Peptides against a protein of PDB entry 1MQS. Designs and how they scored, part 128

Target 1, 223 residues: chain A of PDB entry 1MQS
Amino acid sequence: ILKMLFLNKDLNNNDNITTITDDIFNQQEIIWKVLILDIKSTATISSVLRVNDLLKAGITVHSLIKQDRSPLPDVPAIYFVSPTKENIDIIVNDLKSDKYSEFYINFTSSLPRNLLEDLAQQVSITGKSDKIKQVYDQYLDFIVTEPELFSLEISNAYLTLNDPKTTEEEITGLCANIADGLFNTVLTINSIPIIRAAKGGPAEIIAEKLGTKLRDFVINTNS

## One batch from the design tools (peptide; made by RFdiffusion4, then SolubleMPNN)

Design b2_p22_4_s2 (from b2_p22_4, 11 letters changed)
Fold by OpenDDE base, seed 1:
Structure b2_p22_4_s2 (fold): chain B 223 residues (1-223), chain A 22 residues (1-22)
Amino acid sequence: as target 1 above (223 residues)
Amino acid sequence: MTFIEKIGLETDKEFKELLEKL
């Protein structure tokens, strides 16, 4: 998150910007920016950062993407939003209207190829592609509630997994979604976890799926 | 560079490549 707020620039050699220290903010020239969020990303940001942290990162204003926002044509914007067609269309409309000087687009999770192509096509049509400075997938689709605890905010996950009426397909699908969310979280932490799960239930299925994803990732990164 | 940063850069690269083809 902090790297995103600093336009994904290599913050000096302390790779572990896990803690908001005053030192992090002092090392970079403060560029004032607008932060555009959606409901999901707002929850994510709010769980990790305080308003003062945003200010220290140079965020002068933060707003919801669906809100009517005043043009700030001389101010760069950071978008941190869900990878949806709706959000893409809004971003492109903001681009068309010259709402901001520069656009740093960050998606909370992986942008599907079709949406990436759509974004590129729409941006190209505007003739303002030069204003799009960055397009990133941040893989921040989780809520940090307290130290050492986070949530994927999947509604009714427990109920679904324990309802006898739930089909095997539904369980498998949900487990896959959970594993994907956990995988994104692990990538964000940049540490390979020891996975512990109860045996004989959905937790084991999730653990196995996550383990496979992590192994595949490690193999692909070491090759 | 973190893995996420690498992925982010890849997405950005892909986006720019798409723009160049359009």
Scores: peptide ipSAE 0.464, ipTM 0.885, DockQ to the pose 0.692; fails the geometry check
Fold by OpenDDE base, seed 4:
Structure b2_p22_4_s2 (fold): chain B 223 residues (1-223), chain A 22 residues (1-22)
Amino acid sequence: as target 1 above (223 residues)
Amino acid sequence: MTFIEKIGLETDKEFKELLEKL
């Protein structure tokens, strides 16, 4: 989500959203943007980010895609919406009307090929394809609910990971096992998680492994 | 680059390719 708000630029993966936003806010000139949401994506954003986080990301205002929105022709827009024909048509209409200066389109889930083609066709007809800067599938079709605590029931995991006598191979092996457990948990919950881990330790290794597993799964499921 | 980013980039590439063909 934060990457999307920063126009899918590489963000330094700091552990805390606040730290990331603060660092970016302090180090870079903020590009002010409008965030366009639908009902579903509003729930997603609201579950993960606070209003202050949006502001720090340069979001001046956010609105629903179906709402009447005032034109801001000098302001770039980030769309984060469901991959529907209706939303595509609205985006194209916004493009036609020069509602914003630039369009960064992010879909909450996989955009079907037919809709992608429809979007491309409609955009082509407008002659304003240059204003479409990005079209992304963010795969963020989830709501972060209250955090649940669970255990993988791995004995001595903490000790093993923190014992200076533990070999790198043992750590890597344990991290793989943890990642497998987390992966299975994610599949059971039937949601794609946002993975956050502390840098420079086993948590990062686990996060990377889990990320890879989830990626492989998504690729295999969509193939 | 995260997988999500890779997928996102693929969609963007496909979109741009479609535009080029039109």
Scores: peptide ipSAE 0.424, ipTM 0.864, DockQ to the pose 0.434; fails the geometry check
Fold by OpenDDE base, seed 2:
Structure b2_p22_4_s2 (fold): chain B 223 residues (1-223), chain A 22 residues (1-22)
Amino acid sequence: as target 1 above (223 residues)
Amino acid sequence: MTFIEKIGLETDKEFKELLEKL
C-alpha cells in the first residue's frame, strides 16, 4: 500500500510503516496527490494505514470514486479501486473532463484482459493517454485485521456457502471470488502456502481453484 | 523486485502496448 501511495517507486523495505513514512517525509519532496477509492479499497486502506499515514504519504484528499469530486486539474490522482467496468468508465470520464493532472491507476486485484482492452480503447479515443502514467494490479483484495491474520470481507460467505437454498452458480461464483482473494494474499505475502481443505464441500472447490491459479502463475512467471 | 511488482509492471506494459496498437 505505501509503495502505491508513492507511485510504486522503490522504498526501503526494512522499516516499520511509521519509519518509512517519516523517512520519506523527511528525505523527499512531498508530491501532493488525490487518492480515489471505492468502498472495498477504503476498508483495505483503513485496516493498514491511519489518516496521518496518508497525509505523510502526500495524500491531500481522499474520496470515493462514485462521489461527485471537485476537479483538481493541477494535482495528480492515485486510483485504488476494484477492477470493474463501472470504475473504468468513471476513470475515463475523469480523464475526459481533465479532473486531475496525472492518473495512476491501481486495481485491487487482477484486471481481466477484456477490461484492460476496454480501458486502453477508451483512453485512446480521448487523445489523453499521456495523462495515464501507470496501470498497476496491486493484489490487495483483503483486510488486514492483525499482523498474521486477514479477511476477504466477503459478506455472509459462510452463510451463503452453507445455505441449501444457494444455487450452484452462486456457490461457484463465490468460490471463485474467495480463491481470487486468497491468491492475491499469497502473492502479497510472497510465500506459497500448503493448501489444506475439507473434502466434499466449497473448501475443496476453493482449494482446487487456488491451486490452479498458483500453478498457472508459477508457470507463467518462469516462462 | 518482488513477484507482485513484476505482475504490476506486466499489466502496465500490456496496457502501453495496447495503446500503441490503437
Scores: peptide ipSAE 0.437, ipTM 0.869, DockQ to the pose 0.654; fails the geometry check
Fold by OpenDDE base, seed 5:
Structure b2_p22_4_s2 (fold): chain B 223 residues (1-223), chain A 22 residues (1-22)
Amino acid sequence: as target 1 above (223 residues)
Amino acid sequence: MTFIEKIGLETDKEFKELLEKL
């Protein structure tokens, strides 16, 4: 998160967020930025950062992507939002209207290829592609509840997976979503876990999906 | 550069490549 707020530049490895922000605040010129969030990413950021941390990172204003926002044509913007068609369309509209000077787009999870292509196409049509400085997948689609615990915030997951009325398609879909969330978490931790799951149920499906994602990722990054 | 940063950069590269083709 902090790296994103500093436009994905290298940060000194300190274990304490406060120490990192203080060190950066003292050593570097602060670039003032606007932070654009959605409901989900707001919860993510709020679980980890305080208002003072945002300020130290140069965030003067933060707003929801769906809210009416005042133009700040001389101020760079950081978007940290879900990878959805709706959010892409809003970003492109903001680009068209010259709402900000520069656009640093960060998605909370992996942007599907079709949406990436859509974003590129729409941006190209605007003739303002030079204002898009970065497009990143941050893989931060989870909530930190305590230092050693996180949540994917999937409502009624246990009930859905254990309800005999739930269809196989619903179970498979939910398991895929859980696996995606876990994958994002693993990437954030920057370590390859040993996956253990109970056999014969949703846990095994999730473990298999996650294992496949991790293997594919390792293969693609080592190639 | 962290593992996550490498992935993020890949997305950025792909995006820029797409823009160049349009």
Scores: peptide ipSAE 0.461, ipTM 0.876, DockQ to the pose 0.661; fails the geometry check

Design b2_p22_4_s3 (from b2_p22_4, 8 letters changed)
Fold by OpenDDE base, seed 5:
Structure b2_p22_4_s3 (fold): chain B 223 residues (1-223), chain A 22 residues (1-22)
Amino acid sequence: as target 1 above (223 residues)
Amino acid sequence: MTYIEKIGLKTNEEFKELLKKL
C-alpha cells in the first residue's frame, strides 16, 4: 500500500516494510496527490492506514470514485479501485475531462485481459495516453482485521457453502472467488504457503484452485 | 522485487504494448 502511495517507486533499502515507521516517510520525497477509492478499497486502506499516514504519504485529498469530484488538473491522482468496467469507464471519463495531471491506476486485484484491452482502447481514443503513467494490479482485495488475521469480506460464505440448496455452480463460483482472495493475500505476504485442506468439500476445491494459481505464478515469474 | 511488483510491472508493460498497437 505505501509503495502504491509513493507511485510504486522503489522504496529504498528496506524491501520489508513490515511496520509503518516515521523513517519510511522521511526517506521519501513528498509529492502531493489525490487518492481515488471505491467502497471496497476504502475498507482495505482504512484497515491498515490512518489519515495521518495518508497525509505523510502526500495524499492531500481522498475521495470515492463515484463521488462528484472537483477537477485538479495540476495534481496527480492515484486510483486504487476494483477492476470493473464501471471503474474503467469513470477513469477514462476523468481522463477525457482532464480532471488530474497524471493518472496512476492501481487495481485491487488482477485486471482481466478483456478489461485491460478495453481500457487501452478507450485511452487511445482520447489521445491522452501520455497522462496514464501506470497501470498496476496490487492484489489487495482483503481487509486486515488484526496483525495476523485477514478477511476476504465474503458475505455468508459459510452458509452458502453448507446450504444443501446451493447449486454446484454457485459453490464453484464462490470457491473461485475465495481462491482469488487467498492468492492475493499470499502474494502480499510474499511467501509460498503450505496448503492443507479437508478432503471432499469446498475446502479441497479452494486448495486446488489456489495451488494451481500459485504454481502458474511461480512458473511465469521464474521464466 | 516482490511478487506483486513483478505482476504489476507485467500489467503495466502489457498496457503500454496495447497502446502502441492502437
Scores: peptide ipSAE 0.456, ipTM 0.886, DockQ to the pose 0.738
Fold by OpenDDE base, seed 3:
Structure b2_p22_4_s3 (fold): chain B 223 residues (1-223), chain A 22 residues (1-22)
Amino acid sequence: as target 1 above (223 residues)
Amino acid sequence: MTYIEKIGLKTNEEFKELLKKL
């Protein structure tokens, strides 16, 4: 979410940002922009960020996509909304009316191909495609509540992954099993997680496998 | 860039490609 608020720029070389700290905000150039939400994304944002965090991220104004919003033609806008035809039409209308200077579109989940094509077609017709700076799937269609701890009940997983005698094949196999377990857990809780993993190790392998499974699932469910 | 970010950016690339064809 924070990365999105900073226009999906790299926040820090620190791959392990797991907590919102002042350091995250201090390292970024503040660009003032508008944040456009819907009901679902509002709940998501509110579950993980405080109003002050939005301000620190350069969000000067936030509003609902269906609200009557004042034009700010010199201000860039971040959309973080559900992947629906209705939201696409509103975004395109905002584009037509030059409501904002730039459009950073973020969908809460995967945008179906047909809607992506519709968006592209409508934007093309406006002749203002240059104002659309990005279209991202954020996979943040969930609300963060209290942290939970669970176990996949895999014996000696830590030892196996960290033993120098373990073969790459064994590690890969174990990572696949872990990813499957995590995927099932995610499906059970019916939320798409933000995956954080250390680079260059088993954690990254697991993250990649899990991410692929989640992507495929989201695409399939949106079809 | 995280793996999730990479997945999320795929839509951006696809969108750009679509625009080039229109």
Scores: peptide ipSAE 0.455, ipTM 0.874, DockQ to the pose 0.470
Fold by OpenDDE base, seed 4:
Structure b2_p22_4_s3 (fold): chain B 223 residues (1-223), chain A 22 residues (1-22)
Amino acid sequence: as target 1 above (223 residues)
Amino acid sequence: MTYIEKIGLKTNEEFKELLKKL
């Protein structure tokens, strides 16, 4: 998250967010930015950072993407939002209206290829592609509840997975969502785990899906 | 380089390449 707020520049890794922000705040000229969030990413940011941390990172204002936002044409914007068509359309509209000086787009999770292409197409049509400085998948689609605990914020997951009335399709879909969330988390932790799951249930499905994602990622990243 | 950084870079590069084709 901090890297994103600093426009995905390399930051000295320190375990203490406060120390990082203080060091950067004291040593570097602050680039003031607007942070645009959605409901989900707001929760993510709020779980990890304080308002003061945002300020130290140069965030002068943060707003919801769906809210009416005042133009700040001389201020760069960081978008940290879910990878949805709706959000893409809003970003493009903001681009069209010259709402900000620069656009640093960060998606909370993997942007599907079709949406990436859509974004590119729309941006191309505007003739303002030069204002798009970054498009990143941040894989921060989870809530940090405690320093060593996270939540995917999937409502009724336990109930759904254990309700005998739940359809196989529903279970499979939910397992896929869980696996995606876990994948994002693993990537954020920057360590490939040993996956263990109980056999014969949703846990196994999740483990298999996650394992596949991780293997594919490792293969693709090392290629 | 972290996994996130690698992915971020990849996505960014893919986006740039898409723009070049348009």
Scores: peptide ipSAE 0.442, ipTM 0.879, DockQ to the pose 0.703
Fold by OpenDDE base, seed 2:
Structure b2_p22_4_s3 (fold): chain B 223 residues (1-223), chain A 22 residues (1-22)
Amino acid sequence: as target 1 above (223 residues)
Amino acid sequence: MTYIEKIGLKTNEEFKELLKKL
């Protein structure tokens, strides 16, 4: 998260959040930015950072993407939002309206190829592609409750997976979402876990999906 | 380089390449 707030530049990773923010605040010229969030990413950021941390990172204002936001054409913006068509359309509209000076786009999870192509197409049509400075998948689709405890914040996941009225399609979809969240967590921790799951249920489906994602990732990154 | 950094770079480069083709 802090790296994102500093425009994905290399930060000294050996320090705690307070030390990092203090060091950056003291050593570098503060670039003031606007932070654009959605409901999900707001919860994510709020779980690990305080308002003062945002300020130290140069965030002057933070707003929800769906809210009416005043134009700040001389201020760069960091978007940290879910990878949805709706959010892409809003970002492109903000670009068209010259709402900010620069756009640093960060998605909370993996952006599907079709949406990436859509974003590129829409941006190209605007003629303002130079204002898009970054497009990143941050893989921060979880809530940190304690240093070694996290939640995917999927409402009623346990109930849904154990309700006999839940359809196979709903279960498969939910398992995919859970696997994506776990994958994001693994990437964030930068450690490959040993996956253990009970057989014959949703846990096995999730484990298989997660295992596949991890294997594919390792193959693609070593390539 | 962390996993997130690798993915971030990949997505960013893919986006840039898409823009070049348009």
Scores: peptide ipSAE 0.443, ipTM 0.876, DockQ to the pose 0.677

Design b2_p22_4_s4 (from b2_p22_4, 12 letters changed)
Fold by OpenDDE base, seed 1:
Structure b2_p22_4_s4 (fold): chain B 223 residues (1-223), chain A 22 residues (1-22)
Amino acid sequence: as target 1 above (223 residues)
Amino acid sequence: MTLIEKIGLETNKEFFELLKKL
């Protein structure tokens, strides 16, 4: 998250958030930026950063993407939003209206190829592609509640997995979604975990799916 | 560079490659 707020520049990883923000604040001229969020990303950021941390990162204003936002044509904007068609359309509309000076687009999870192509096409049509500085997938689709605890914020997951009326297809689909969320979390931590799951239930299915994703990723990264 | 950073960079690269083709 902090790296994103500093326009994906390399940050010295060894320090506490406060130390990093203080050091950067002291060493570099603060570039004031607008941070545009959605409901999901707001929860993610709020779980790990305080308002003061945002200020130290040069965030002068933060707003929801769906809110009516005043134009700040001389101020760069960081978008950190879900990879949806709706959000893409809003970003492009903001670009068309010269809402901000520069656009640093970060998606909370992987942007599907079709949406990436749609974004590129729409941006190209505007003739303002030069204002798009970055398009990143951050893989931050989780909430950190405690240092050793996080949540994927999947509503009714436990109920769905334990309801006898739930179909096998629904269970499999939910397990896949959970595994995807966990995969994103693992990538964020930048370490391969030892996966422990109870045997004979959805947890095992999730663990297997996650394990497969991690193995495939390691193989593809080392090849 | 973290794994996430590598993936993010790939998306970024793909986006600008697409723009060049349009």
Scores: peptide ipSAE 0.448, ipTM 0.880, DockQ to the pose 0.647; fails the geometry check
Fold by OpenDDE base, seed 4:
Structure b2_p22_4_s4 (fold): chain B 223 residues (1-223), chain A 22 residues (1-22)
Amino acid sequence: as target 1 above (223 residues)
Amino acid sequence: MTLIEKIGLETNKEFFELLKKL
């Protein structure tokens, strides 16, 4: 998150977020930015950063992407939002309207190829592609509740997985979502976990899906 | 460089490559 707030520049790896923000705040001229969030990413950021941390990172204002936002044409914007068509359309509209000076787009999870192409196409049509400075997948689709605990914020997951009335399709879908969330989390931890799951249930499905994703990723990144 | 950073850079690269083709 902090790297994103500093426009994905290299930051000194200190374990303490306060120390990082203080060091940067003291050593570098702060570039003031607007932070645009959605509901999900708001929860994510709020779980790990305080308002003071945002301020120290140069975030002067933060707003929801779906809210009416005043134009700040001289201020760069960081988007940190879910990879959805709706959010892409809003970003492009903001670009069209010259709402901000620069656009640093960060998606909370992997942007599907079709949406990436859609974004590129729409941006191209605007003739304002020069204002798009970054498009990143941040893989921060989780909430950090404690230093060693995270949540995927999937409502009723336990109930759904354990309700005998739940369909196989529903279970499979939910397991896929969980696996995606876990995958994102693993990527942020920057270590490949040993996956252990109980056999014969949703946990095994999740473990298999996650394992496949991780293997595929490792293969693709080491090639 | 972390794995997530590498992925982020790849997406970024892909985006701008797409733009160049349009």
Scores: peptide ipSAE 0.437, ipTM 0.877, DockQ to the pose 0.653; fails the geometry check
Fold by OpenDDE base, seed 3:
Structure b2_p22_4_s4 (fold): chain B 223 residues (1-223), chain A 22 residues (1-22)
Amino acid sequence: as target 1 above (223 residues)
Amino acid sequence: MTLIEKIGLETNKEFFELLKKL
């Protein structure tokens, strides 16, 4: 998250957020930025950072993407939003209206290829492609509840997995979504976990799917 | 460079390559 707020530049390896923000605040001229969020990413940011941390990172204003926002044509904007068609259309509209000076786009999870192509096409049509500085997948589609605990914020997951009326297809679909969320989390912590799951239930399905994703990823990144 | 950084750079590269083709 902090790296994103500093435009994905290399930050010194200090584990303390306060120390990092203080060091940067004291050593370099602060680049003031606008932070654009959605409901989901607001929860993610709020779980890890305080308002004072955002200020120290140079965030002058933060707002929801769907809210009316005042134009700041001389200020760069960081978008940290869900990879949806709706959010893409809003970003492109903000670009068309010259709402900000520069656009640093960060998606909370992987942007599907079709949406990436749509974004590129729409940006190209505006003639303002030079204002798009970055397009990143951050894989931060989770909430940190405690230092060693996180949530994927999947509604009714427990009920769905334990209801005898739930179909095998529904269970398989939900297990796939959970595995995707866990995969994103593993990538974020930059460590390959030892996966342990109970046998004969949804946990085993999730573990298998996650294991496959991790193996495929390791093979593709080492090639 | 972390794994996340590598993935982020790849997405970024893909986006700008698409723009060049348009």
Scores: peptide ipSAE 0.450, ipTM 0.878, DockQ to the pose 0.647; fails the geometry check
Fold by OpenDDE base, seed 2:
Parts: C-alpha cells; sequence; structure tokens
Structure b2_p22_4_s4 (fold): chain B 223 residues (1-223), chain A 22 residues (1-22)
C-alpha cells in the first residue's frame, strides 16, 4: 500500500510504516496527490493506514470513485479500485474531462485481459494516453484485522456457502472470489502456504482453484 | 523484486504495449 501511495517507487523495506513515512517525509519532496477509492479499497486502506499516514504519503484528498469529485487538473491522482468495467469507464471519463494532471491506476486485484484491452482502447481514443503514468495490479483485495489475521470481507460468505438454497453457480462464483482473495494474500505474504481443506465441500473447490492459480503463477514467473 | 512488483510491472508493460498497437 505505501509503495502505491509513493507511486510504486522503491521504498526501503526494513522499516516500520511510521519510519518509512517519516523517512520519506524527511528525505523527499512531498508530491501532493488525490487518492480515489471504492468501497472495498477504502476498507483495505483503513485497515492498514491512519489518516495521518495518508497525509504523510502526500494524500491531500481522498474520495470515492462514484462520488462527484471536483476537478484538480494540476494534481496527480492515484486510483486504487476494483478491476471492473464500471471503474474503468469512470477513470476514462475522468481522463477525458482532464480531472487530474496524471493518472496512476492501481487495481485491487488482477485485471482481466479483456478489461485491460478495453482500458487501453478507451484511453487511446481520448488522445490523452500521456497522462496515464501507471497501470498496476496490486493484489490487495483483503482487510488486515490483526497483524497475523486477515479477512476477505465477503459479505455473508459463510451463510451463502452453507445455505441449501444457494445455487451451484453462486457457490462456484463465490469460491472463485475467495480463491482470488486468498491468492492475493499469498502474493502479499510472499510465501507459498500448505493448503489444507475439508473434502466434499466449498473448501475443496477453493483449495483446488487456489492451487491452480499458484501453480500457474509459479510457472509464469519462472519463465 | 517481490512477486507483486513483478506482476505490476507486467501489467504495466502490457498496457503500454497495447497502447502502442492502437
Amino acid sequence: as target 1 above (223 residues)
Amino acid sequence: MTLIEKIGLETNKEFFELLKKL
């Protein structure tokens, strides 16, 4: 998260959040930025950072992507939002309207290829591609509740997975979402876990999906 | 470089390569 707020620049990894923010605050000229969030990413940010941390990172204003936002054409913007068509369309509209000076786009999870192509196409049509500085997948689709505990914050997940009225499609979709969230968490921790799941239920489906994602990732990163 | 950083760079690269083709 802090790296994103500092425009994905290399930060010295050995320091506590407070030390990092203090060191950066003291050593580098603060670039004031706007932070654009959605509901999900707001929860993620709020679980890890305080308002004072955002200020130290040069965030002057933070707003929801769906809210009406005043134009700040001389201020760079950091987007940290879910990889959805809706959010892409809003970002492109903000670009068209010259709402900010620069656009640093960060998605909370992996952006599907079709949406990446859509974003590129729409940005190209605007003729303002020079304002797009970064497009990153951050894989931060979780909330930190405690130092060693996280939540995916999927509403009613337990109920949905255990309700006999839930359709197979709903279960499969939810399991995919959970597996994506777990995958993001694994990448963030930078360690491959031993996956243990109960057989014959959603846990097995999730474990299989997660295992596949991890295997595919390892293959692709070693190539 | 962390795995996340590698992925971020790949997505970034892919995006700008797409822009160049458009």
Scores: peptide ipSAE 0.437, ipTM 0.875, DockQ to the pose 0.643

